# Designs tried in a protein design run: peptides against a protein of PDB entry 2V3S. Part 87

Target 1, 95 residues: chain A of PDB entry 2V3S
Amino acid sequence: PISLVLRLRNSKKELNDIRFEFTPGRDTAEGVSQELISAGLVDGRDLVIVAANLQKIVEEPQSNRSVTFKLASGVEGSDIPDDGKLIGFAQLSIS

## One batch from the design tools (peptide; made by RFdiffusion4, then SolubleMPNN)

Design b2_p25_4_s2 (from b2_p25_4, 7 letters changed)
Fold by OpenDDE base, seed 3:
Structure b2_p25_4_s2 (fold): chain B 95 residues (1-95), chain A 25 residues (1-25)
Amino acid sequence: as target 1 above (95 residues)
Amino acid sequence: SLFSSVEEAAEGAKAVSRKFEVLPA
């Protein structure tokens, strides 16, 4: 399996690393993204963007070691989006 | 430890399909 880390801020604006495994041929990007949402770890509005980037990283994990992407949930937030601080952004990486 | 597990936190009552470990970054 592929060992992944999703780094993003929680509702308290605390930055956390969420570790999980992805098994190609058994898991799907959309399925795992839905599980992240069900666990309360990802905002439901971010299903599409998380799934798209998860797919990107798992299809070529040797080339895509890390991907940073803008969250849909961050657009309407009061804080100014910042990819360096992961405000309104999240990061997926291979651990 | 400082990390938490969604699977471990959902003891007994909830079926967990996947383990997510949450660690402070």
Scores: peptide ipSAE 0.562, ipTM 0.878, DockQ to the pose 0.358
Fold by OpenDDE base, seed 5:
Structure b2_p25_4_s2 (fold): chain B 95 residues (1-95), chain A 25 residues (1-25)
Amino acid sequence: as target 1 above (95 residues)
Amino acid sequence: SLFSSVEEAAEGAKAVSRKFEVLPA
């Protein structure tokens, strides 16, 4: 399996690393993204963007070691998005 | 410990559970 880390701020704006495994041929990017949402770790509005970037990293993990992307949930907030601070952004990386 | 574990069961046709480890960054 592929060991992944999703770096994301929680509802208290605390930055956390969420570690999980992805098994090609058994797991799907959309399926795992839905599980992250049901666990309360990802906002439901971010299903599409998380699934798209998860697919990108697992299809070529040796070349795509890290991807940073803008969250849909961050656009509607009062805080100004900042990719350097991961405000309104999240990051997926290979462990 | 500084981390927590979250195990969530998917609502799909088959019973699937996944473990997520949450650590301070």
Scores: peptide ipSAE 0.563, ipTM 0.879, DockQ to the pose 0.315
Fold by OpenDDE base, seed 1:
Structure b2_p25_4_s2 (fold): chain B 95 residues (1-95), chain A 25 residues (1-25)
Amino acid sequence: as target 1 above (95 residues)
Amino acid sequence: SLFSSVEEAAEGAKAVSRKFEVLPA
C-alpha cells in the first residue's frame, strides 16, 4: 500500500496531518475521499478536488511526491486563501 | 497524546471502513 499524508486545517483552523494508506487495485480515489468526508476530516464540498489530487498522486507516486491544491470550501471563507500557509488549500504527500 | 485515531474514536459509535490517524502538523 501507499502511505499518504493529507495536511489540512480543521474547523478550528488548526493544521493537522491525516495519515492513511491507499491500496492500488482495491481502493479508489473517490471512495477514499468519501471516507475522509464521512469521518468529518474533509468538507463535503471538496470531494471532487480531493479525489482528483488523490488520483494524481497515487497513479505516479514516484513523480508526484507532493501536491498542493485549492479547496472549494475555502473560496467562500473569510480568510484570504494562501497556499504557503495552507489557508483554503490542502496538501497530499507520500509518507 | 497529541495523536488521535478516527477509528478508535468512532469504534463504539459506528462502523469504520478505514483508519485515519490525525496528528498535529
Scores: peptide ipSAE 0.561, ipTM 0.878, DockQ to the pose 0.361
Fold by OpenDDE base, seed 4:
Structure b2_p25_4_s2 (fold): chain B 95 residues (1-95), chain A 25 residues (1-25)
Amino acid sequence: as target 1 above (95 residues)
Amino acid sequence: SLFSSVEEAAEGAKAVSRKFEVLPA
């Protein structure tokens, strides 16, 4: 399996690392993304963007060691999006 | 421990659960 980390701010704006495994051929990007949402770890509005980037990283984990992407849930927030601080952005990486 | 573990069933009809380990970054 591929060991992944999703770095994402929680509802209290605290940055957390969410560690999980992805097994190619058994797991799907959309399926795991839905599990993240069900666990309350990802905003439901971010299903598409998380799934797209999860797919990107798992299809070529050796080349895509880290991907940072803009969250749909962050666009309507009061804070200015900042990829360096992961405000309105999240990061997936290979652990 | 300063982290939490979440084991959540996948959204849908299947009874498959997944573990997410949440740690402060």
Scores: peptide ipSAE 0.562, ipTM 0.879, DockQ to the pose 0.320

Design b2_p25_4_s3 (from b2_p25_4 with V6K D8E T11A T21V)
Fold by OpenDDE base, seed 4:
Parts: C-alpha cells; sequence; structure tokens
Structure b2_p25_4_s3 (fold): chain B 95 residues (1-95), chain A 25 residues (1-25)
C-alpha cells in the first residue's frame, strides 16, 4: 500500500497530519475521500478537490511526492487563503 | 488520535475499513 499524509487545518485552525494507506486496485480516490469526510476530517465541500488530488498522487507516487491544492471550504473562510501556511489549502504527501 | 471508519464508497461497493492517524503537524 501507499502511505499518505494529508496535512490539513482542523476546525480550530490547527494544522494536523492525517496518515492513512491507499491500496491501488482496491481503493478508489473518491472512496477514500468519502471516508475522510465521514470521519469528520475533511469538509464535505472538499470531496471533489481531495479526490482529484488523491488520484493524482496515487497515479504516480514516485513523481508526485507532494501536491498542494485549494480547498472549496477555504474560499468562504474569513482568512485569506495561503498555500504556504495551508490556510484554505491542503497538502497530500507520500510518507 | 486514532480514527477508524467503515464506509461504502459507492452504492454496490463493499465496505472498506480504514484507519486514520491524526497528529499535530
Amino acid sequence: as target 1 above (95 residues)
Amino acid sequence: SLFSSKEEAEAGAKNVSRTFVVEPA
């Protein structure tokens, strides 16, 4: 399996690493993304963007060691999005 | 913290159990 880390700010704006595994041929990007949402770790509005970027990283994990992407949920926030601080952004990385 | 979930990705799909380990970055 591929060991992944999703770095994302929680509801308290605290930055956390979420570690999980992805098994190609068994798991799907959308399925795992939905599991993240069901666990309360990802906002439901971010299903599409998380799934898209998860798919990207698992397609070529050796080339795409890290991907940073803008969250749909972050656009409506009071804070200005900042990819460097991961405000309104999240990051997926190969562990 | 540790989160465990069992979810069906889509209708007709088998249930998938997954562990998420959450820690401060």
Scores: peptide ipSAE 0.603, ipTM 0.900, DockQ to the pose 0.283
Fold by OpenDDE base, seed 5:
Structure b2_p25_4_s3 (fold): chain B 95 residues (1-95), chain A 25 residues (1-25)
Amino acid sequence: as target 1 above (95 residues)
Amino acid sequence: SLFSSKEEAEAGAKNVSRTFVVEPA
């Protein structure tokens, strides 16, 4: 399996690393993204963007070691989006 | 902290379980 880390701020604006595995041929980017949401770790509004970037990193893990992307849930937030601080952004990387 | 998601569906549906390890970045 592929060991991944999703770096994302929680509802308290605390930055956390979420570690999980992805098994090609068994798991799907859409399915794992739904599991993240069901676990309360990802906002439901971010299903599409998380799944798209998860697919990108798992299809070419040797080439795509890290991807940073804008969250739909961060657009209407009180804080100004900032990819450097991961405000309104999240990061997926190979562990 | 350790978070585990387990979705138990109706009979005949696939049971999905995955572990997520959460730690301060």
Scores: peptide ipSAE 0.638, ipTM 0.901, DockQ to the pose 0.278
Fold by OpenDDE base, seed 1:
Structure b2_p25_4_s3 (fold): chain B 95 residues (1-95), chain A 25 residues (1-25)
Amino acid sequence: as target 1 above (95 residues)
Amino acid sequence: SLFSSKEEAEAGAKNVSRTFVVEPA
């Protein structure tokens, strides 16, 4: 399996690393993204963007060691989005 | 912290159980 880390701020704006595994041929990017949402770790509005970037990293993990992407849930927030601080952004990386 | 999640996909798909480990970055 592929060991992944999703770096994302929680509801208290604390930056956390979420570690999980992805098994090609058994798991799907959308399915795992839905599990993240069901676990309360990802906002439901971010299903599409998380799934898209998860798919990107698992299809070529050697080339895509890290991907940073804008969250839909961060667009309407009061905080100014900042990819460097991962405000309104999240990051997926190979562990 | 540890989170265990089970997702049942569409009809005919097998259940997927997954563990998420959350830690400060």
Scores: peptide ipSAE 0.625, ipTM 0.900, DockQ to the pose 0.276
Fold by OpenDDE base, seed 3:
Structure b2_p25_4_s3 (fold): chain B 95 residues (1-95), chain A 25 residues (1-25)
Amino acid sequence: as target 1 above (95 residues)
Amino acid sequence: SLFSSKEEAEAGAKNVSRTFVVEPA
């Protein structure tokens, strides 16, 4: 399995690392993304963007060690998006 | 502090469980 870390700010704006595994051929990017949402770890509005970037990193984990992407949930937020601070952005990386 | 969350869902004929480990970055 592929060991992944999703770095994302929670509802209190605290930055956390979420560790999980992805098994190619058994898991799907969309399925795992839905599980993240069901667990209350990802906003439901971010299903598409999380799934897309999860797919990107798991299809070539040797070349894609980290991906940072803009969250849909962050666009309408009060804070100005900032990829460096991961405000309105999240990051997926290989452990 | 470190904590874990599990989600168990049925996929097809099998129940699938996944663990998410959450910790401060």
Scores: peptide ipSAE 0.603, ipTM 0.900, DockQ to the pose 0.301

Design b2_p25_4_s4 (from b2_p25_4 with V6K D8E T11E N15A T19K T21I)
Fold by OpenDDE base, seed 2:
Structure b2_p25_4_s4 (fold): chain B 95 residues (1-95), chain A 25 residues (1-25)
Amino acid sequence: as target 1 above (95 residues)
Amino acid sequence: SLFSSKEEAEEGAKAVSRKFIVEPA
């Protein structure tokens, strides 16, 4: 399995690392993304973008060691998006 | 604990099908 870390801010704007495994051929990017949402760890509005980037990293984990992406949930927020601070952004990386 | 796990989530009545380990970054 691929050991992944999803780094993003929670509802209190605290930055957390979410560690999980992804098994190619058993798991799907969309499925795991839905599980993240169901667990309350990802905003439902971010299903598409999380799934897309999860797919990107798991399809070529040797080349895509880290991906940072803009969250849909962060666009209309009061905070100005900042990829360096992961405000309105999240990061997936290989553990 | 400073981190949350599937076990802690289950105790909190959160429905999870996968183990997610959540810790401060």
Scores: peptide ipSAE 0.594, ipTM 0.893, DockQ to the pose 0.395
Fold by OpenDDE base, seed 3:
Structure b2_p25_4_s4 (fold): chain B 95 residues (1-95), chain A 25 residues (1-25)
Amino acid sequence: as target 1 above (95 residues)
Amino acid sequence: SLFSSKEEAEEGAKAVSRKFIVEPA
């Protein structure tokens, strides 16, 4: 399996790392993204963007060691999005 | 420990199909 880390801010704006495994051929990017949402770790509005970037990193993990992407949930927030601070952004990386 | 597992916190009758380990970055 592929060991992944999703780094993003929680509802208290605290930056956390979420570690999990992805097994190609058994798991799907959309399925795992739905599980993240069900666990309360990802906002439901971010299903599409998380799934798209998860797919990107797992299809070529040797080339895509890290991907940073804008969250849909962050656009309508009061804070200005900032990829450097991961405000309104999240990061997926290979562990 | 600074990390928490969502799979281990199922006391709230939540069915978790996958283990997620959460820790401060």
Scores: peptide ipSAE 0.597, ipTM 0.894, DockQ to the pose 0.355
Fold by OpenDDE base, seed 1:
Structure b2_p25_4_s4 (fold): chain B 95 residues (1-95), chain A 25 residues (1-25)
Amino acid sequence: as target 1 above (95 residues)
Amino acid sequence: SLFSSKEEAEEGAKAVSRKFIVEPA
């Protein structure tokens, strides 16, 4: 399996790392993304963007060691999005 | 502990089907 880390801010705006495994051929990007949402770790509005980037990183893990992407849930927030601080952004990386 | 697992989350009444390890970045 592929060991992944999803770095994003929680409801208290604290930055956390979420570690999990992905098994190609058994797991799907959308399925795992739905599990992240069900666990309360990802906002439901971010299903599409998380799944898209998870798919991108698992299909070519050697080329995409880390991907940073804008969250749909962060666009309408009071804080100005900032990819460097991961405000309104999340990051997926290979462990 | 400073980190939470799937099992700890389930004890907190969270519905999880996969093992996730959450820790401060």
Scores: peptide ipSAE 0.588, ipTM 0.893, DockQ to the pose 0.384
Fold by OpenDDE base, seed 4:
Structure b2_p25_4_s4 (fold): chain B 95 residues (1-95), chain A 25 residues (1-25)
Amino acid sequence: as target 1 above (95 residues)
Amino acid sequence: SLFSSKEEAEEGAKAVSRKFIVEPA
């Protein structure tokens, strides 16, 4: 399996690393993304963007060691989006 | 522990269970 880390801020604006495994041929990007949402770790509005970037990293993990992407949930917040601070952005990386 | 371990099950045609380890970055 591929060991992944999703780094993003929670509702208290605290930056956390979420570690999980992805097994190609058994798991799907959309399925795992839905599980993240069900666990309360990802906002439901971010299903599409998380799934898209999860797919990107797992299809070529050696080439895509890290991907940073804008969250749909972040544009509606009071804080100004900033990819460097991961405000309104999240990051997926190979562990 | 400095991290939280969660195992979430999602309903559907087939129930899926997955473990997520959450820790401060």
Scores: peptide ipSAE 0.590, ipTM 0.895, DockQ to the pose 0.311

Design b2_p25_5_s1 (from b2_p25_5 with A1S I2V T8A N14A K20R A24L)
Fold by OpenDDE base, seed 5:
Structure b2_p25_5_s1 (fold): chain B 95 residues (1-95), chain A 25 residues (1-25)
Amino acid sequence: as target 1 above (95 residues)
Amino acid sequence: SVTADTAAAAAAFAAARAARAAALA
């Protein structure tokens, strides 16, 4: 399996690392993204973008060691999106 | 840093994913 870390800010704006495994041929990007949402770890508005980027990283995990992407949930927030600080952005990386 | 490891929910998520994978292996 591919060991991944999803780094994003929680409701307290704390930058948390969420670890999980992805098994190609068994897991799907959308399925795992839905699980993340169901667990309350990802905002439901971010399903599409998380799934898309999860798909990207698991397609070529040796080439795509990290992907940073803009969250839909972050656009409407009071804070200005900042990819460097992961404000309104999240990051998926290979563990 | 502002970075922190997983909270309770994240830990549970990780464990659940791993357990599922193991059960289906």
Scores: peptide ipSAE 0.278, ipTM 0.785, DockQ to the pose 0.274
Fold by OpenDDE base, seed 4:
Structure b2_p25_5_s1 (fold): chain B 95 residues (1-95), chain A 25 residues (1-25)
Amino acid sequence: as target 1 above (95 residues)
Amino acid sequence: SVTADTAAAAAAFAAARAARAAALA
């Protein structure tokens, strides 16, 4: 399995690392993304972007060690999105 | 690797997926 970390800010704007394994052939990017949403760890509005980037990293985990992407849920926030600070952005990386 | 804090829900998520994977192995 591929060991991954999803780094993003929670509702209190605290940075958290969410660890999980992805097993090719058993897991799907969309399925795991839905699980993240069900767990309250990802906003439902971010299903598409999380799934897309999860798919990207699991396709070539050795080449794509880290991917940072803009969240749909961050667009309407009061804070200006910033990929360096992970404001309105999340990061997937190989653990 | 994990370099930031992990909330309780995040830890539970990790454990849940690991447990399911083990059960299906």
Scores: peptide ipSAE 0.261, ipTM 0.788, DockQ to the pose 0.246; fails the geometry check
Fold by OpenDDE base, seed 1:
Structure b2_p25_5_s1 (fold): chain B 95 residues (1-95), chain A 25 residues (1-25)
Amino acid sequence: as target 1 above (95 residues)
Amino acid sequence: SVTADTAAAAAAFAAARAARAAALA
């Protein structure tokens, strides 16, 4: 399996790393994204974007070692989105 | 460290995904 880390801020705006494994041929990007949402680790509004970027990284994990992407849930928040600080952004990376 | 300590839910998620992968292998 592919060992991944999802880095994003929780409801207290703390940066956390969420580790998980992805097995090609068994897992789907959308399915794992739904599990992340069910666990309360990802906002439900971010299903599409998380799934799309998860798919991207697992397609070519040696080439796509890290992807940073804008969250739908972060667009209308009080804080201005910032990819460097992962405000309104999340990052997937190969562990 | 750049990140705060991983919450219990995050740790549980990691363990669950690893366990599932192992069980289905």
Scores: peptide ipSAE 0.256, ipTM 0.781, DockQ to the pose 0.259
Fold by OpenDDE base, seed 2:
Structure b2_p25_5_s1 (fold): chain B 95 residues (1-95), chain A 25 residues (1-25)
Amino acid sequence: as target 1 above (95 residues)
Amino acid sequence: SVTADTAAAAAAFAAARAARAAALA
C-alpha cells in the first residue's frame, strides 16, 4: 500500500495532517475521497479535486511525491487562496 | 500533526484504512 498524508486546514484555520493508506487496484481515488468527506475531514465540494489529485499521486507516486491543489471550498472564503500557505489549497504527499 | 478538534476523526479514519488494508491483504 501507499502511505499518504493529506495536509489541510481545519475549521480553526490550522493545518492538519491526515494519514491514510491507499492500495492500488483495491482502493479508488473517488472512494477514498468520499470516505474523507464522510469522516468530515474534507468538504463535500472538494470531492472532484481531491479525487483527481489523489489519482495523480497514486498512479505515479515516485514522480508525484507531493501535489498541491486548489479547493473548491476555499474559492469564496474570507481568505485569499494561497498555495504556499495552504489557504484554499490542500496538499497530498507520500509519507 | 492533527489539532485537538479533528484528532478523533483523523485517527479513526487512519485506523479504519489500516484495518481495511489488513483485511484485504
Scores: peptide ipSAE 0.245, ipTM 0.774, DockQ to the pose 0.377

Design b2_p25_5_s2 (from b2_p25_5, 8 letters changed)
Fold by OpenDDE base, seed 2:
Structure b2_p25_5_s2 (fold): chain B 95 residues (1-95), chain A 25 residues (1-25)
Amino acid sequence: as target 1 above (95 residues)
Amino acid sequence: SVTADTAAAAAAFAARRAARRAAAE
């Protein structure tokens, strides 16, 4: 399996690393993303973007060691999105 | 809104996934 880390800020703006494995052929990007949402770790509005980027990293994990992407949930927040600080952005990386 | 206790939520998420994997083996 592919060992991944999802790094994103929680509702208290605290940066957290969420570790999980992804097994191609058994797991789907959408399925895992839905589980993240169900766990309260990802905003439901971010299903599409998380799934898309999860798919991207797992399809070529050797090439895509890290992907940083804008969250839909962060677009209209009080803070200006910042990929460097992961404000309104999340990051998936190979562990 | 995301879970306030992120660490606990992440641990629970990991545990559920691990259990699901084990059940599928």
Scores: peptide ipSAE 0.540, ipTM 0.861, DockQ to the pose 0.882
Fold by OpenDDE base, seed 4:
Structure b2_p25_5_s2 (fold): chain B 95 residues (1-95), chain A 25 residues (1-25)
Amino acid sequence: as target 1 above (95 residues)
Amino acid sequence: SVTADTAAAAAAFAARRAARRAAAE
């Protein structure tokens, strides 16, 4: 399996690393993303973007060691989006 | 909304995924 980390700020704006494994042929990007939402770790509005970027990193993990992407939930937040600080952005990376 | 207790939620997420993997074997 591929060992991944999702780096994302929680409701208190604290940066957290969420560790999980992804097994190609068994797991799907959509399915794992839905599990993250069900766990309350990802906003439901971010299903599409999380799934798309999870798919990107698992299809070519050696080429895509890290992907940073804009969250739909962060666009209308109180803070100005910033990819360097992961405000309104999340990051997937290979462990 | 996203949980304020991220550590507990992340642990629960990991446990559910592990259980699902075990059930698929």
Scores: peptide ipSAE 0.541, ipTM 0.861, DockQ to the pose 0.909
Fold by OpenDDE base, seed 1:
Structure b2_p25_5_s2 (fold): chain B 95 residues (1-95), chain A 25 residues (1-25)
Amino acid sequence: as target 1 above (95 residues)
Amino acid sequence: SVTADTAAAAAAFAARRAARRAAAE
């Protein structure tokens, strides 16, 4: 399996690492993303973007060691999005 | 919104995923 870390800020704007494994052919990007939402770890509005980037990294994990992407939930927030600080952005990386 | 108790939620998520994986093997 592929060992991944999802790094993003919670409702208190605290940076957190969420660790999980992904097995190609058994897991799906959308399925895992839905589980993250059900766990309250990802905003439901971010299903599409999280699933798309999860799919990207698991397709070529040796080429894509890290992907940073803009969250839909961060667009209408009061804070200005910043990929370096992961404000309105999340990051998936190979553990 | 996302839970403020992130560490506990992350641990629970990991545990559920691990349990599903173990049950499928």
Scores: peptide ipSAE 0.538, ipTM 0.859, DockQ to the pose 0.864
Fold by OpenDDE base, seed 5:
Structure b2_p25_5_s2 (fold): chain B 95 residues (1-95), chain A 25 residues (1-25)
Amino acid sequence: as target 1 above (95 residues)
Amino acid sequence: SVTADTAAAAAAFAARRAARRAAAE
């Protein structure tokens, strides 16, 4: 399996690393993304973007060691989105 | 919104996925 870390800020703006494994052929990007949402770790509005980027990283994990992407839930927030600080952005990386 | 107690939520998420993997093998 592919060992991944999803780094993003919670509702208190605290940066957290969420570790999980992904097995190609058994797991799906959308399925795992839905599990993250069900766990309260990802906003439901971010299903599409999380799934798309998860799919990207698991397709070629050696080439895509890290992907940073803009969250739909972050665009309307009080803080200005910033990919360097992961404000309104999340990051997937290979462990 | 995202759960405030993120560490606990992350642990629960990991546990559920681990259980599914164990059951599938």
Scores: peptide ipSAE 0.539, ipTM 0.860, DockQ to the pose 0.875

Design b2_p25_5_s3 (from b2_p25_5, 7 letters changed)
Fold by OpenDDE base, seed 5:
Structure b2_p25_5_s3 (fold): chain B 95 residues (1-95), chain A 25 residues (1-25)
Amino acid sequence: as target 1 above (95 residues)
Amino acid sequence: SVTADTAAAAAAFAAARAARAAALE
């Protein structure tokens, strides 16, 4: 399995590292993304973008060691989106 | 920095994924 870390800010704007395994051929990017949402760890509005980037990282984990992407849930926030600070952005990385 | 409750939720998610994988091996 691929060991991944999803780093994103929680409701208190604190960076949270969510670790999980992804097994190619058994897991799907959309399925795992839905699980993250069901667990309350990802905003439901971010299903598409999380799934897309999860797919990107797991299809070429050797090349895509880290992907940072803009969250739909962060667009209308009071804070200005910033990929460096992961404000309105999340990061998936290979553990 | 992560709150204890959020960290616990993250850990629980990790454990659940690992348990699922183990159950299917």
Scores: peptide ipSAE 0.321, ipTM 0.795, DockQ to the pose 0.366
Fold by OpenDDE base, seed 2:
Structure b2_p25_5_s3 (fold): chain B 95 residues (1-95), chain A 25 residues (1-25)
Amino acid sequence: as target 1 above (95 residues)
Amino acid sequence: SVTADTAAAAAAFAAARAARAAALE
């Protein structure tokens, strides 16, 4: 399986790493993304973008070691989105 | 990683994913 880390800020604006394994042929990007949402770890509005980027990284994990993407849930927040600080952005990486 | 991995939900998620994979095997 592919060992992944989803880095994003929680409701307290604190960065946290969410670790999980992805098994190609058994897991799907959309399925895992929905699990993340069900667990309260990802905002439901971010299903599409998380799934898209998860798919990207698992397609070629050796080439796509890290992907950073803009969250739909972050655009309307009080803080200005910033990919460097992962404000309104999340990052998926191979652990 | 310099980021904390202390959230209970995050840990539970990791465990659940692993357990689910094992159960389906």
Scores: peptide ipSAE 0.249, ipTM 0.778, DockQ to the pose 0.260
Fold by OpenDDE base, seed 4:
Structure b2_p25_5_s3 (fold): chain B 95 residues (1-95), chain A 25 residues (1-25)
Amino acid sequence: as target 1 above (95 residues)
Amino acid sequence: SVTADTAAAAAAFAAARAARAAALE
């Protein structure tokens, strides 16, 4: 399995690392993303973008060691989106 | 900086996925 870390800010705007494994051939990017949402770890509005980037990292994990992407849930927030600070952005990386 | 505010939820998520994977094998 592929060991991944999803880094994103919680409702208190604190950075948290969500660790999980992805097994190619058994898991799907959309399925795991839906599980993250069901667990309350990802906003439901971010299903598409999380799934797309999860797919990207698991299809070529040796090359795609880290991907940072803009969250749909962050566009209307009070803070200006910033990829460096992960404000309105999340990051997936290989553990 | 990284915090542990959602550490319990994250750990539970990891455990739940691992348990399901084991049950399906």
Scores: peptide ipSAE 0.319, ipTM 0.796, DockQ to the pose 0.365
Fold by OpenDDE base, seed 3:
Formats: C-alpha cells, structure tokens, sequence
Structure b2_p25_5_s3 (fold): chain B 95 residues (1-95), chain A 25 residues (1-25)
C-alpha cells in the first residue's frame, strides 16, 4: 500500500496531518475522498479536487511525491488563499 | 498531527480504515 499524508487546516485554522494508506486495485481516489468527508476531515465541497489530486499522486507515487492544490471551500472565505501557508490549500504527500 | 487539537479525529480515521481492511480480508 501507499502511505499518504493529507495536510490541511481544520475549522480552527490549525494544521493537521491526516495519515492513511491507499491500496491500488482496492481503494479508489473518489472512495477515499468520500471517507475523508464522512469523517469530517474534508469539506464536502472539496470532493472533486481532493479526489483528482489523490488520483494523481497514487497513479505515479514515485514521480508525484507531493501535490498542493486549491480548495473550493477556501476561495470564498475571509482569509486570502496562500499555498505557502496552506490557507485555502491542502497538500497530499507520500509518507 | 501538526497540532494536537484534532489529532483524535485523524487517528480515528486511520483506525477505521485499517479495521475495515482487516474485516474484508
């Protein structure tokens, strides 16, 4: 399995690292993304972007060691999006 | 977890996935 870390800010704007394994052939990017949402760890509005980037990293984990992407839930918030600070952005990386 | 405040939720997620994987084997 592929060991991954999803780094993003919670509702209190605190950074969290969420670790999980992805098993190719059994897990799907969309399925795992839905599980993250069900767990309250990802905003439901971010299903598409999280799934797309999860798919990207798991299809070529040796080439895509880290991906940072803009969250749909962050663009309309009070804080200005900033990829360096992961404000309105999340990051997936190989553990 | 970078911060401890929501570490429990992250850990619970990992545990739930691991438990399901084991149950389906």
Amino acid sequence: as target 1 above (95 residues)
Amino acid sequence: SVTADTAAAAAAFAAARAARAAALE
Scores: peptide ipSAE 0.309, ipTM 0.792, DockQ to the pose 0.339

